Peptides against a protein of PDB entry 4XPM. Designs and how they scored, part 74

Target 1, 160 residues: chain A of PDB entry 4XPM
Amino acid sequence: VMLHSKNVKGFLENTLKPYDLHSVDFKTSSLQSSMIITATNGGILSYATSNNDVPKNSINEINSVNNLKMMSLLIKDKWSEDENDTEEQHSNSCYPVEIDSFKTKIYTYEMEDLHTCVAQIPNSDLLLLFIAEGSFPYGLLVIKIERAMRELTDLFGYKL
Target 2, 67 residues: chain B of PDB entry 4XPM
Amino acid sequence: DIKGTIAFDTHGNVIESTGVGSQRIEDIGDLSKVTLDAEGFAQVQGDSLLVHLYKRNDITLAVYTSA

## One batch from the design tools (peptide; made by RFdiffusion4, then SolubleMPNN)

Design b2_p15_6_s1 (from b2_p15_6 with S1M R2K E6A)
Fold by OpenDDE base, seed 2:
Structure b2_p15_6_s1 (fold): chain B 160 residues (1-160), chain C 67 residues (1-67), chain A 15 residues (1-15)
Amino acid sequence: as target 1 above (160 residues)
Amino acid sequence: as target 2 above (67 residues)
Amino acid sequence: MKEELAKLHDEIMSF
């Protein structure tokens, strides 16, 4: 089944859901944002946010979208730098992974008080980006984005 | 009798933490160096807490108990 | 205790 734009949006919305353990008392917050952006310009192709209480076309909505645009651009820029930096690729902030014989990397970035992670969708011009609160553990964030990326096989190899 | 837990990956990044484990994230560095038995288990005596370790599939789980 | 560890680890792996 091919991923349509509406399906991508719904997929990203589902990634916002928190994780909850039942064996022990552990539950995360929802992701603040989940996005698919272009690796070239950091342009947002699709996004979901957990704070949807702002009226549409309001100044607050516009500001929030602008904030997402800013963050996506900054993260894309840092990702681009790290893709050309051997040291950064061997740091604890870089997770090489393989999905269906495709190699990619997951990077974790602290953005002020937020925890973020980004990964290139295999063989594509697209990045998957998660933004979470500072209380969201990085190790779990990496697991989350890896699992999510495995569900985006329709976007593997997507070129702009 | 579990006082807390920490789970962490091979990069030393936290996956989950609960109870006293949330206050002992700094233990990860030392816990990651503990020699595990053939089944992936170990025990480490701390200050007042006993740490039970289990590692499988690159995820280490630490459970803190009083004994 | 080993069983408890394994159980919790399995739950984490199910994420």
Scores: peptide ipSAE 0.743, ipTM 0.950, DockQ to the pose 0.738
Fold by OpenDDE base, seed 3:
Structure b2_p15_6_s1 (fold): chain B 160 residues (1-160), chain C 67 residues (1-67), chain A 15 residues (1-15)
Amino acid sequence: as target 1 above (160 residues)
Amino acid sequence: as target 2 above (67 residues)
Amino acid sequence: MKEELAKLHDEIMSF
């Protein structure tokens, strides 16, 4: 199954869904945002947000998008720094993973009061970025983004 | 009678927590060092609560009970 | 209790 731009948007929207356990009383909030951005400039190629109640083309929507652009750029910069820092790659905030013989890393970042995680799509110029509330556990974010990454094989090796 | 749960990964980051487990995130450090049996189970009596441990596929689950 | 642990762990693994 090929991932087209429309399919990517729908995929990101699906990643927003919360986790809910049935055996015990555990349920997360939805992710605030899910994004695919460029590793070079932090430009947003596709995104989904749980706050879709904002009227289209409103000033609130514009401000929301601008905020996402800001966060994307900041996280891209931090990711770039960590990719060139051996010590940061050995911290508890970095998860080396292998997907279908491709190696990548998942980073968790505290952004103000938000919990974020980012990972380079294997062998590509793209990053997958999740933004969640501070109550969303980091361990679960890592699992979530790894599982999501495994579904983005069509983007493996994508170069700008 | 489960009083709470904690699940955590090999980095000590929480995956889920419920009940009294949500108030005992600091236990992860010690729980991660507990020796498990061949099936991945252990029991730890830390205080008034008994902690049942189970680790498989790099995820450790801790369940707190009164007995 | 072991069975309950395994069951809950399996549910977490299904995430």
Scores: peptide ipSAE 0.741, ipTM 0.950, DockQ to the pose 0.769; fails the geometry check
Fold by OpenDDE base, seed 1:
Structure b2_p15_6_s1 (fold): chain B 160 residues (1-160), chain C 67 residues (1-67), chain A 15 residues (1-15)
Amino acid sequence: as target 1 above (160 residues)
Amino acid sequence: as target 2 above (67 residues)
Amino acid sequence: MKEELAKLHDEIMSF
């Protein structure tokens, strides 16, 4: 089934779900936010956020959306800088990965008290962005975003 | 008799931690340098706890036990 | 113990 705008939103909502191990007592929180943004301007094409207990069209909702816009822009800028910085691409915050025959990079960024992870959807003008609480371990966040990208093959090569 | 666990990747970043493992994240540096056997296993005695290691597919799991 | 580690590792790999 091909991904359309409405399907992408549902996909991002599903990425919010926590991981739970049953062999040991380990369970994460839900992701705070999951977004697909443009690599050019950091514009949000689709997003999902947890704790949607805020009434629609309320001031709190507007503030939360504006906060997401700000974070997406900041992370996009940092990503853009790192993509032009060889040293940053060889840091422990950068994971080169290959999905099928397509290469991309996963970056982890600490944003205040939040743990974030961003990756370019292979050969596209799009970035996948996860925002989690500080208790969400980076190693797991990287695994999570890699697994998610493997399900977004319809967006591979997407150009604006 | 598991006291805790740590799983970490090749960058030394945590994937999961439980029990005493959550308090021993600093062990990752040393644990990542341990030589594993052909099956990917090792044991390391650390202070009062024994650490059981298993690595496969670039993910290392450390399980802490008594003896 | 080895079996337990392998099983836990398998569960982590299922993420």
Scores: peptide ipSAE 0.740, ipTM 0.950, DockQ to the pose 0.762
Fold by OpenDDE base, seed 5:
Formats: C-alpha cells, sequence, structure tokens
Structure b2_p15_6_s1 (fold): chain B 160 residues (1-160), chain C 67 residues (1-67), chain A 15 residues (1-15)
C-alpha cells in the first residue's frame, strides 16, 4: 500500500491517539501534534494536531500553525546539531534503533513545557516529530515513535 | 493489592507510572541496578512498600505492594 | 504476583 499525502495525514492523525492500560489505571493524553518535516529546512510536509476544534482560517489557527512551524524548525536545528555531535548521540536523549536493517536515531527534546521526540525516517530526508504535553512519559514517547516509523516503510529512502 | 507501578526503559525514562509509583520516579535509579533472577524477577523492600520487579525486552516493570 | 507482572508487562509491550 502506497502512502499518499492523504494517507500520510490520516496516519499522523492516528498517531495522536493516547495509550491506555487496562490492567492498571494508566492513560496518556493525546499527542498535541504529529508531523513529518524535512531534515533540511524543518519544513512541514504533513501534520496532525489534537487541537482541531479551531475554526479554519481563524487567527487562532494561524497562530497554532505558526507555532508548529517554529517548533519544527527549532527541533530540526537541534537534531542537525546532534547529528554532527558524537557526544550528543551518546547522551541519554538519543536512542539508536534499527528497523528492518535500517539504522536511525530517536532524540528526545524538551521544548518549554512540552515533551518532544524526533527521528529521521531511515535513509530519508524526512523527520518524524511527535509533540506531547509534559505529562507524557519520554520512554513511552520513544516507543510510540519507533512503532510509528515501522509503519512508514514507504518513506524509507525518500529524498527531496 | 497493587499500590502503584512504574515501567521504565534502559535509559531510565518512564514508560508508565500509576498510583504510588507516580510519586516514586526517583526510585528508578536504584531499581535499575537491582540484580534479577534467571526469569527476570526480583523483589526489593523499600520503606513501607515492597517492590516487585520484572524485566523483559529491555523494559523494567516495578509493581509496588504493601507486602 | 509474577503472573500479574508478566501480564502487565505484556500489555505494556503491546503499546
Amino acid sequence: as target 1 above (160 residues)
Amino acid sequence: as target 2 above (67 residues)
Amino acid sequence: MKEELAKLHDEIMSF
């Protein structure tokens, strides 16, 4: 199944869903945002947000989108720096992972009061970015993004 | 009865926490150093609570009980 | 208790 723009949007929307345990009382919030951005410029190629009750073309929507653009750029910049820093790649904020023999890294970044994680889609010019509330555990966020990347094999090797 | 839980990864980052576990995130440092048996289990007595540990697939689960 | 731990761990792994 090929991932088209519409399918990618829907995929990202699905990643927003919270995790819920049934054996114990544990349920996360939804992700605030889920995005695919360019590794080069941090440009947003596709995104989903849990705050979709904002009217279209409203000033609040514009501000929200602009905020996402800002965060994506900042995270891309930090990611780029870390990708060129051996020490940062060995920090506790970096998770080297392998998916179907493709190696990538998951980074966790705290952005103000938000918990974020970003990972390069294997062998691609794209980054997958999750933004969550500060109450969202980093360990779970890492698991979430890893599982999500495993479903994006169509984007592996994608070059701009 | 379970009083709370903490699950954490090899980086010491929380995966989930419930009950009293949510107030004992600082325990992860010590819990990560506990020697597990061949099946991946251990028990640690801490203050008034007993911690039951189980690690598999790089995820450690801590369950807090009164006994 | 061990069984409970295993079950809960399995549920976490299913995330």
Scores: peptide ipSAE 0.743, ipTM 0.950, DockQ to the pose 0.737

Design b2_p15_6_s2 (from b2_p15_6, 4 letters changed)
Fold by OpenDDE base, seed 2:
Structure b2_p15_6_s2 (fold): chain B 160 residues (1-160), chain C 67 residues (1-67), chain A 15 residues (1-15)
Amino acid sequence: as target 1 above (160 residues)
Amino acid sequence: as target 2 above (67 residues)
Amino acid sequence: MREELAELHDKIMSF
């Protein structure tokens, strides 16, 4: 199945859903944002956000989008730095993973009071980025993004 | 009865926590150092609670009980 | 207890 723009948006929206394990009385909040950005410039190709009750074309919407742009750029820059830093790649914030014989890394970054994680879609110029509240456990966030990437095989090898 | 749980990965990051486990995230450092048996189990006596450990697929589950 | 731990572990990983 080919991932069209609308399909990607819908996919990202689905990733926003919280983890809910009723049997052990554990649940998370929804992700604040889920994004696919370019690894080169941090440009947002697609995104989804929670609590998007802001009227379209409002100043508040613009500010929210601008905030996402800022965060994506900052995280891309940090990711780029870490990809060129052997020590950071061996830090506790880096999770090497292999998906369908493709190697990639998941990084966790604290952004103010938010928990974020980012990973390069295997062999591509794209990054998948999750932004969550500080209450969202990093370990779960990593698992979540790994599983999400496994569903994005159509984007593996995508070059800009 | 279970008083709480903590699940964490090999990096010491929390996956989930419930009950008293949510208030004992700091225990992960010590719990991660506990030697498990061949089946991946261990028990550690805490201050007031017994901690049952089970690790599989690089995820450790800690369960807190009174006994 | 061991069986319960294994069960809980499975539940956690089922998401």
Scores: peptide ipSAE 0.723, ipTM 0.948, DockQ to the pose 0.839; fails the geometry check
Fold by OpenDDE base, seed 5:
Structure b2_p15_6_s2 (fold): chain B 160 residues (1-160), chain C 67 residues (1-67), chain A 15 residues (1-15)
Amino acid sequence: as target 1 above (160 residues)
Amino acid sequence: as target 2 above (67 residues)
Amino acid sequence: MREELAELHDKIMSF
């Protein structure tokens, strides 16, 4: 299925859903945010957030969006630094993965009290970014973003 | 009989935790060093709980039981 | 217990 802007937004919204394993009484919180950003500038191409109760165009909404922009920029910068640092690529915060013969890396970053992970969509100028509460396990976050990337094959190789 | 669980990856990061496992995250360091049998299983005696380990596809599951 | 562990492992990874 071809990904359009609306489809991408909906996809990101779906990634917000918590992990819920009823049989073992394990449930996470929803992701705070899910984003596709540019690897070059950290610009947000699409995003979804679990805080949709804020009225649009309100000061609180503006602050929330600005916060996302800041986080995306900071994470992009850190990602860029790590991509040029062999030591960081071999650190415990880096997960090399292969999806359909395409190699990429998943990085985990602590942002204040938030747990984040970011990964370059294979062969593209795009990054997928998940932001979760500090209670969200990093191991699960990594699995979640890997599985999400597997559904974004239409964006593989996308160049700006 | 299960008192709790912890699942973790090869980086020692938690995937899930339940019950008493949620209070035993610090055990991951030691559990990750346990030698597993050919089928990926092991048992480790804890303080008062028995830990059953099973690893498959680079994910280790620890299950805490009383015996 | 072994079967239960394997089954639980599958459940955890089934999301």
Scores: peptide ipSAE 0.721, ipTM 0.948, DockQ to the pose 0.821
Fold by OpenDDE base, seed 3:
Structure b2_p15_6_s2 (fold): chain B 160 residues (1-160), chain C 67 residues (1-67), chain A 15 residues (1-15)
Amino acid sequence: as target 1 above (160 residues)
Amino acid sequence: as target 2 above (67 residues)
Amino acid sequence: MREELAELHDKIMSF
C-alpha cells in the first residue's frame, strides 16, 4: 500500500497515542509531536501534534508551528553533527538498528525539558522525529520510533 | 507481593517503571552488572527489598518484592 | 516467581 501525504499525516497522528496496558500498571502521556523532516534543511514535510485544541489560523497555532520549525532545525543540526562524529555514534545516545537489511541510527536528545529521538529513514533524505515530555522514558521512546520506522517502508530510499 | 518494577534496555534507559521502581531508577547501573543464570534470572538482596531480575531479548525486568 | 517474571516481561514486550 502506497503511503500518500494523507496517510503519512494519519500515521504520525497514530504515533502520538500513549501506552496504556490494562494488565500493567504503567501508562505514558501522548507524544507532544511527531514529524517527518528533511535531513538536508530540517524542513517539515509532515507533522502531528497533541495540542489540537488551538483554533486554526490563530496566533497560537502560528507560534506552535514556528516552534516546531525551530526544534526540527536544531535537531537536524545535532543529528548532522553526530553523523559526522564517530564518538557520538558510539555514545549511549545512539542506537544502531537494522530494518529489512537497511542500517540506520536512532539518536536520543534532551531538548530543554523535553525528551526527543530522531532517526534517518533508511537510505533516505528524511528523518523521523518524536518529541515527548520529560516523563516519557527514553528506552520506550526508542522502541516506539523503531517500530514506527518499520511501518514506513514506502519512504525507504526516498531522495529529495 | 510486587512492590514495583523497572524495565530497561542495554543502554540503561528506562522502558517502564511502576511502584517503588519508579523511585529507584538509579539502581539500573548496578542491576545491569548482575550476572544472570542460564535462563536469564537472578536475585539481588538490597535493602529491605529483594530484586528479581529477568532478561530476554535485550530487555531486563527488575521486580521488587519484600521477600 | 520466575513464571510471573516471564509473564510480566511478555507484557512489556507487547508494547
Scores: peptide ipSAE 0.724, ipTM 0.947, DockQ to the pose 0.800; fails the geometry check
Fold by OpenDDE base, seed 4:
Structure b2_p15_6_s2 (fold): chain B 160 residues (1-160), chain C 67 residues (1-67), chain A 15 residues (1-15)
Amino acid sequence: as target 1 above (160 residues)
Amino acid sequence: as target 2 above (67 residues)
Amino acid sequence: MREELAELHDKIMSF
């Protein structure tokens, strides 16, 4: 199945959903944002954000989008630096993973009071980026993004 | 009997926490060093609570109980 | 308790 733009948007929206394990009384908040950005410039190709009752075309919406652009650029820069730093790749903030014989890395980054997680979509020029509240556990965030990437096989090998 | 839980990965990052476990995230450092038996289980006496450990697929679950 | 631990572990990872 071909993954089109609207399908990607819908996919990202679905990743926002919280984890709710009723049987053990554990529930997370929704992700604040979920994005696919370029690894080259940090440009946003697609994004989803949790609703905060912000009217469309409002100043608040514009500010929120601009904030996402800023965060994506900052995270891309940090990711780029780490990809060129052997020591950073051996820190607890880096998770080497293999998906369908493709190798990639998942990085966790603290962005002020937010928990973020970013990973290069295997063999592509794209990054998947999750932004969550500080209460969202990093270990779960990593699992979440790994599983999400496994559903993006159509983007594997995508080059700009 | 369960007072709380912590699940964590091999990096020491939390996957989930409940009850008293949510207040004992700092225990992960010590819990990660505990030697497990062949089936992946262990018990460790804490300050006032007993910690039951089970690890499978690189994920450790710690369950806090009174006994 | 061992069985309970295993069950809880399964539940946590069921997502």
Scores: peptide ipSAE 0.723, ipTM 0.948, DockQ to the pose 0.853; fails the geometry check

Design b2_p15_6_s4 (from b2_p15_6, 7 letters changed)
Fold by OpenDDE base, seed 3:
Structure b2_p15_6_s4 (fold): chain B 160 residues (1-160), chain C 67 residues (1-67), chain A 15 residues (1-15)
Amino acid sequence: as target 1 above (160 residues)
Amino acid sequence: as target 2 above (67 residues)
Amino acid sequence: MRAELAELHEKILSF
């Protein structure tokens, strides 16, 4: 199965789903946003948001997209700094992982009152970015993004 | 009976919490240092609650009970 | 209790 642009959008939308297991007394909110951005400029290639009640082509929609662009750029910049900082790579906010013999890192970042995590898609110029409410636990967020990354093998090695 | 739970990873970040566990997130620091037996289990007497620990696949589960 | 712990842990691993 190949991931096309529409398939990527649908994939990101699926990652928004909250944890809700009937057998345990634990559930989360939906992710606020899920994005694939460029590691070079922080440009958004694809995104999904849980707030779909905003009328299309409205000023509110434009503002929300602009906010995502801003957050994307800020997170990309912080990621870039950390990738060039050995100490940051050894902090509790960095999770080195290996997927199918490819090494990458998952970073957790507090952005205002939001919990975020970002990871470079292995050997690519792309980043996967999750944005959640502050009540969403970081440990679970890391698990989600790692497992999501494993489903994006079509993007491994993607260069701009 | 179970009063609450906390699950956390090797970085001390929460994966899930329920019941009284949601109010005991600060316990993770100490719980992460508890020596487990060969099967990955331990028990720690806290205040009025007993904490049962089980670690497997780099995930630690803490279960709070009255006894 | 150990069996219950293991069972609950397995549920967490399924997240």
Scores: peptide ipSAE 0.702, ipTM 0.947, DockQ to the pose 0.785; fails the geometry check
Fold by OpenDDE base, seed 1:
Structure b2_p15_6_s4 (fold): chain B 160 residues (1-160), chain C 67 residues (1-67), chain A 15 residues (1-15)
Amino acid sequence: as target 1 above (160 residues)
Amino acid sequence: as target 2 above (67 residues)
Amino acid sequence: MRAELAELHEKILSF
Protein backbone atom coordinates (compact mmCIF):
# COMPACT_ATOMS: atom_id res chain seq x y z
CA VAL B 1 0.00 0.00 0.00
CA MET B 2 1.40 3.34 -1.09
CA LEU B 3 1.68 6.05 1.53
CA HIS B 4 0.68 9.55 0.45
CA SER B 5 0.08 12.63 2.57
CA LYS B 6 -3.53 11.73 3.27
CA ASN B 7 -2.61 8.16 4.04
CA VAL B 8 0.09 9.27 6.46
CA LYS B 9 -2.32 11.54 8.31
CA GLY B 10 -4.83 8.73 8.59
CA PHE B 11 -2.12 6.37 9.78
CA LEU B 12 -1.08 8.77 12.53
CA GLU B 13 -4.69 9.21 13.58
CA ASN B 14 -5.01 5.46 13.94
CA THR B 15 -1.95 5.33 16.20
CA LEU B 16 -3.79 7.55 18.68
CA LYS B 17 -6.19 4.75 19.57
CA PRO B 18 -5.73 3.21 23.01
CA TYR B 19 -5.01 -0.38 23.81
CA ASP B 20 -8.06 -2.04 25.29
CA LEU B 21 -7.76 -5.64 26.38
CA HIS B 22 -10.89 -6.44 28.38
CA SER B 23 -9.84 -10.02 29.03
CA VAL B 24 -7.00 -8.81 31.28
CA ASP B 25 -8.74 -5.66 32.53
CA PHE B 26 -6.16 -3.39 30.95
CA LYS B 27 -6.81 -0.22 28.97
CA THR B 28 -4.69 2.81 28.16
CA SER B 29 -5.57 6.36 27.35
CA SER B 30 -5.35 7.60 23.79
CA LEU B 31 -2.08 9.10 22.71
CA GLN B 32 -2.08 12.84 23.04
CA SER B 33 -0.23 13.31 19.77
CA SER B 34 1.43 11.36 16.97
CA MET B 35 3.78 13.07 14.53
CA ILE B 36 6.26 12.64 11.74
CA ILE B 37 8.92 15.34 11.98
CA THR B 38 12.19 16.11 10.26
CA ALA B 39 15.36 14.98 11.99
CA THR B 40 17.14 18.08 10.71
CA ASN B 41 15.11 20.88 12.25
CA GLY B 42 12.15 19.26 13.97
CA GLY B 43 9.66 20.51 11.41
CA ILE B 44 6.30 18.77 11.49
CA LEU B 45 5.45 17.02 8.23
CA SER B 46 2.29 15.38 9.55
CA TYR B 47 0.54 15.10 12.88
CA ALA B 48 -2.55 13.88 14.69
CA THR B 49 -3.87 14.89 18.09
CA SER B 50 -6.61 13.64 20.39
CA ASN B 51 -7.68 17.16 21.36
CA ASN B 52 -9.91 17.81 18.37
CA ASP B 53 -12.64 19.40 20.45
CA VAL B 54 -11.15 22.84 19.98
CA PRO B 55 -12.78 24.95 17.27
CA LYS B 56 -10.67 25.33 14.17
CA ASN B 57 -8.76 28.58 13.78
CA SER B 58 -9.41 29.44 17.41
CA ILE B 59 -6.74 30.84 19.68
CA ASN B 60 -6.76 27.59 21.63
CA GLU B 61 -6.07 25.57 18.49
CA ILE B 62 -3.23 27.87 17.52
CA ASN B 63 -1.74 27.54 20.98
CA SER B 64 -1.99 23.75 20.87
CA VAL B 65 -0.31 23.58 17.47
CA ASN B 66 2.41 25.91 18.68
CA ASN B 67 2.91 23.68 21.69
CA LEU B 68 3.36 20.68 19.41
CA LYS B 69 5.91 22.61 17.38
CA MET B 70 7.83 23.47 20.53
CA MET B 71 7.79 19.90 21.82
CA SER B 72 8.87 18.59 18.43
CA LEU B 73 11.83 20.93 18.37
CA LEU B 74 12.87 20.07 21.92
CA ILE B 75 12.63 16.34 21.33
CA LYS B 76 14.50 16.60 18.04
CA ASP B 77 17.29 18.47 19.81
CA LYS B 78 17.50 15.87 22.57
CA TRP B 79 17.44 13.07 19.99
CA SER B 80 20.22 14.73 18.01
CA GLU B 81 22.35 15.05 21.12
CA ASP B 82 21.81 11.41 22.04
CA GLU B 83 22.65 10.23 18.52
CA ASN B 84 26.04 11.89 19.01
CA ASP B 85 26.56 10.49 22.52
CA THR B 86 27.65 6.87 22.89
CA GLU B 87 26.77 6.79 26.58
CA GLU B 88 23.21 7.96 25.94
CA GLN B 89 22.79 5.30 23.28
CA HIS B 90 23.59 2.70 25.93
CA SER B 91 21.29 4.19 28.55
CA ASN B 92 18.08 2.63 29.75
CA SER B 93 16.15 5.14 27.64
CA CYS B 94 17.46 3.78 24.34
CA TYR B 95 16.11 0.69 22.57
CA PRO B 96 18.12 -0.49 19.57
CA VAL B 97 15.83 -2.27 17.14
CA GLU B 98 16.04 -3.86 13.73
CA ILE B 99 13.21 -3.87 11.21
CA ASP B 100 13.69 -5.92 8.04
CA SER B 101 17.48 -5.58 8.34
CA PHE B 102 17.22 -1.82 8.92
CA LYS B 103 18.63 -0.64 12.23
CA THR B 104 17.16 2.22 14.25
CA LYS B 105 16.79 3.34 17.85
CA ILE B 106 13.79 4.13 20.01
CA TYR B 107 14.25 6.76 22.73
CA THR B 108 11.95 7.49 25.65
CA TYR B 109 11.89 11.01 27.06
CA GLU B 110 10.04 12.50 29.99
CA MET B 111 8.65 15.87 28.95
CA GLU B 112 7.19 17.58 31.99
CA ASP B 113 4.32 15.28 32.98
CA LEU B 114 4.14 13.58 29.57
CA HIS B 115 5.65 10.34 28.34
CA THR B 116 7.22 10.64 24.91
CA CYS B 117 8.84 8.20 22.53
CA VAL B 118 10.78 8.99 19.36
CA ALA B 119 12.41 6.87 16.67
CA GLN B 120 14.18 7.57 13.43
CA ILE B 121 12.41 5.98 10.50
CA PRO B 122 15.13 3.64 9.20
CA ASN B 123 17.70 5.24 6.90
CA SER B 124 15.58 8.40 6.62
CA ASP B 125 15.60 12.05 7.61
CA LEU B 126 12.32 11.53 9.46
CA LEU B 127 11.39 10.84 13.07
CA LEU B 128 8.21 9.24 14.37
CA LEU B 129 7.11 10.82 17.64
CA PHE B 130 4.47 9.69 20.14
CA ILE B 131 3.31 11.86 23.03
CA ALA B 132 1.22 10.28 25.77
CA GLU B 133 -0.02 11.05 29.25
CA GLY B 134 2.15 10.14 32.21
CA SER B 135 -0.04 7.14 32.92
CA PHE B 136 0.94 5.50 29.63
CA PRO B 137 3.61 2.87 30.40
CA TYR B 138 6.95 3.38 28.66
CA GLY B 139 7.35 -0.30 27.86
CA LEU B 140 4.06 -0.34 26.01
CA LEU B 141 4.85 2.96 24.30
CA VAL B 142 8.06 1.44 22.92
CA ILE B 143 6.20 -1.61 21.61
CA LYS B 144 3.59 0.66 20.06
CA ILE B 145 6.06 2.83 18.18
CA GLU B 146 8.08 -0.16 16.98
CA ARG B 147 5.00 -1.80 15.53
CA ALA B 148 3.91 1.48 13.97
CA MET B 149 7.35 1.84 12.40
CA ARG B 150 6.93 -1.54 10.72
CA GLU B 151 3.95 -0.11 8.84
CA LEU B 152 5.94 2.84 7.46
CA THR B 153 8.22 0.94 5.08
CA ASP B 154 7.35 3.36 2.28
CA LEU B 155 9.20 6.05 4.22
CA PHE B 156 12.33 3.99 4.80
CA GLY B 157 15.24 5.75 3.16
CA TYR B 158 13.30 8.99 2.72
CA LYS B 159 15.69 11.93 2.37
CA LEU B 160 14.84 15.61 2.44
CA ASP C 1 -7.28 -15.97 42.82
CA ILE C 2 -5.14 -13.51 40.87
CA LYS C 3 -4.73 -10.28 42.81
CA GLY C 4 -2.87 -8.39 40.10
CA THR C 5 -0.27 -8.46 37.35
CA ILE C 6 2.77 -6.59 36.06
CA ALA C 7 4.31 -7.04 32.63
CA PHE C 8 7.69 -5.40 32.01
CA ASP C 9 10.47 -5.39 29.42
CA THR C 10 14.21 -5.98 29.71
CA HIS C 11 14.73 -2.31 30.58
CA GLY C 12 12.45 -2.64 33.58
CA ASN C 13 9.80 -0.48 31.96
CA VAL C 14 6.16 -1.38 32.53
CA ILE C 15 4.12 -2.72 29.65
CA GLU C 16 0.92 -3.27 31.62
CA SER C 17 -0.22 -3.56 35.22
CA THR C 18 -3.48 -4.52 36.91
CA GLY C 19 -4.82 -4.90 40.42
CA VAL C 20 -2.24 -4.96 43.19
CA GLY C 21 0.46 -5.03 40.52
CA SER C 22 -0.26 -1.39 39.78
CA GLN C 23 0.74 -0.63 43.36
CA ARG C 24 3.93 -2.68 43.25
CA ILE C 25 5.83 -1.28 40.29
CA GLU C 26 8.85 -0.96 42.58
CA ASP C 27 9.04 -4.77 42.68
CA ILE C 28 10.33 -4.84 39.10
CA GLY C 29 13.88 -4.19 40.25
CA ASP C 30 13.99 -7.35 42.32
CA LEU C 31 11.83 -9.44 40.00
CA SER C 32 14.10 -8.74 37.05
CA LYS C 33 16.98 -10.39 38.92
CA VAL C 34 15.16 -13.65 39.64
CA THR C 35 16.60 -16.73 37.97
CA LEU C 36 14.03 -18.48 35.81
CA ASP C 37 13.89 -22.19 35.02
CA ALA C 38 14.44 -23.67 31.57
CA GLU C 39 10.83 -23.00 30.61
CA GLY C 40 10.96 -19.38 31.78
CA PHE C 41 9.07 -19.76 35.05
CA ALA C 42 9.75 -18.89 38.69
CA GLN C 43 7.96 -18.21 41.94
CA VAL C 44 8.94 -15.63 44.53
CA GLN C 45 7.43 -14.90 47.90
CA GLY C 46 6.72 -11.19 48.12
CA ASP C 47 5.53 -10.08 51.55
CA SER C 48 1.97 -11.42 51.89
CA LEU C 49 1.62 -12.36 48.23
CA LEU C 50 3.15 -15.01 46.02
CA VAL C 51 4.59 -13.78 42.72
CA HIS C 52 4.50 -16.08 39.70
CA LEU C 53 6.93 -15.15 36.93
CA TYR C 54 6.97 -16.10 33.27
CA LYS C 55 9.32 -14.64 30.67
CA ARG C 56 9.20 -15.09 26.91
CA ASN C 57 10.24 -12.85 24.02
CA ASP C 58 11.96 -10.42 26.41
CA ILE C 59 8.70 -9.71 28.24
CA THR C 60 8.30 -10.78 31.86
CA LEU C 61 4.85 -11.32 33.32
CA ALA C 62 4.43 -11.25 37.09
CA VAL C 63 1.18 -12.54 38.56
CA TYR C 64 0.36 -11.88 42.20
CA THR C 65 -1.68 -14.42 44.15
CA SER C 66 -2.50 -15.02 47.79
CA ALA C 67 -0.90 -18.45 47.73
CA MET A 1 -0.90 -21.86 37.01
CA ARG A 2 1.85 -22.21 34.41
CA ALA A 3 -0.68 -22.68 31.64
CA GLU A 4 -2.57 -19.63 32.84
CA LEU A 5 0.62 -17.57 32.92
CA ALA A 6 1.50 -18.61 29.39
CA GLU A 7 -1.98 -17.76 28.18
CA LEU A 8 -1.92 -14.33 29.82
CA HIS A 9 1.52 -13.68 28.40
CA GLU A 10 0.31 -14.57 24.92
CA LYS A 11 -2.49 -12.05 25.26
CA ILE A 12 0.04 -9.36 26.14
CA LEU A 13 2.15 -10.27 23.12
CA SER A 14 -0.92 -9.72 20.98
CA PHE A 15 -1.07 -6.03 21.93
Scores: peptide ipSAE 0.702, ipTM 0.947, DockQ to the pose 0.833; fails the geometry check
Fold by OpenDDE base, seed 4:
Structure b2_p15_6_s4 (fold): chain B 160 residues (1-160), chain C 67 residues (1-67), chain A 15 residues (1-15)
Amino acid sequence: as target 1 above (160 residues)
Amino acid sequence: as target 2 above (67 residues)
Amino acid sequence: MRAELAELHEKILSF
């Protein structure tokens, strides 16, 4: 089954869901945002946000979108720099992973008080980006994005 | 009786924390260096709490107890 | 305690 833009949006919305395991007395907040962006320019191809209490076409909505655009651009730039820096690829902020024989890397970045995680969709020009509150553990965020990426096989090898 | 927990990955990043573990994230540095037995277990005496460690699949769970 | 640790760990792996 091929992923269409509508399906991608729904997928990203689903990634926003928090973890809530009462059996271990642990729960998280929802992700603030989940995005697929271009690795080249940081342009947002699809996104979901947990803050949907903003009327459409309102100034607040525009500001929210602009904020996401800025965040995506900043993270893309940092990611691009790290991809060209061997030392950064060996830091604790970089997780080399393999999905179905495809190799990629997961990076964690602190953006002000937010916890972010970004990964290149294998062999593609696309990045998957999660933005969470500072209370969201990085280790769990990495696990979350890896599992999400495994569900995006239709985008593997996607070139702009 | 469990007072709290910390689960962390091989990079020292937290996966989950509960109870007193949430206030002891700084312990990860030392806990990650503890030698585990063949089954992946260890015990470490802390300041006032006993820390029980179990590692499997590159995830370490630390459980804090009074004894 | 070991059994409890293993059980808790399994729950975490299910996250």
Scores: peptide ipSAE 0.703, ipTM 0.947, DockQ to the pose 0.803; fails the geometry check
Fold by OpenDDE base, seed 2:
Structure b2_p15_6_s4 (fold): chain B 160 residues (1-160), chain C 67 residues (1-67), chain A 15 residues (1-15)
Amino acid sequence: as target 1 above (160 residues)
Amino acid sequence: as target 2 above (67 residues)
Amino acid sequence: MRAELAELHEKILSF
């Protein structure tokens, strides 16, 4: 099954859902944003946000989108730097992972009071990016993005 | 009996926390250094709480109890 | 307690 644009959008929207384990009294907030961006220039190819109550074409919507664009660029830049920094790749903020024989890395970045996580979709020019509140644990965020990435096999090897 | 929990990964990052565990995130540094037995278990006496540890699949679970 | 720990851990693994 091929991932179409609408399917990708829906997929990202699903990643926003919080974890809620009643049996252990553990519950997270929803992700603020989930994005697929280009590794080359941080351009947003698809995104989902939890705050969808902003009227379309409003100044507030434009500002929120611009904020996402800014964050995506900043994170892409930091990711690019870290990909060329062996020390950063061995820090506690970097998780090497292997999916179906493809190697990639998951990075955690704190952006002000937000917790973010980014990973290159294996063998592709694309990055998957999660943005969460500071209350969202990094360890869980890493698990979440890894499992999400495993569902994006159609994008493996995608080149711009 | 359980007062709280903390689960954390090999990087010391929190996966989940509940109860008093949510207020004991700083314990991860010390807990990660605890020697586990052959089955992956350990117990550590804290200030007022006993911490039960279990590690499997690179995830450590700490459970805080009064005894 | 060990059994309870293992059970709780399994729940976390299911995340």
Scores: peptide ipSAE 0.704, ipTM 0.948, DockQ to the pose 0.795; fails the geometry check

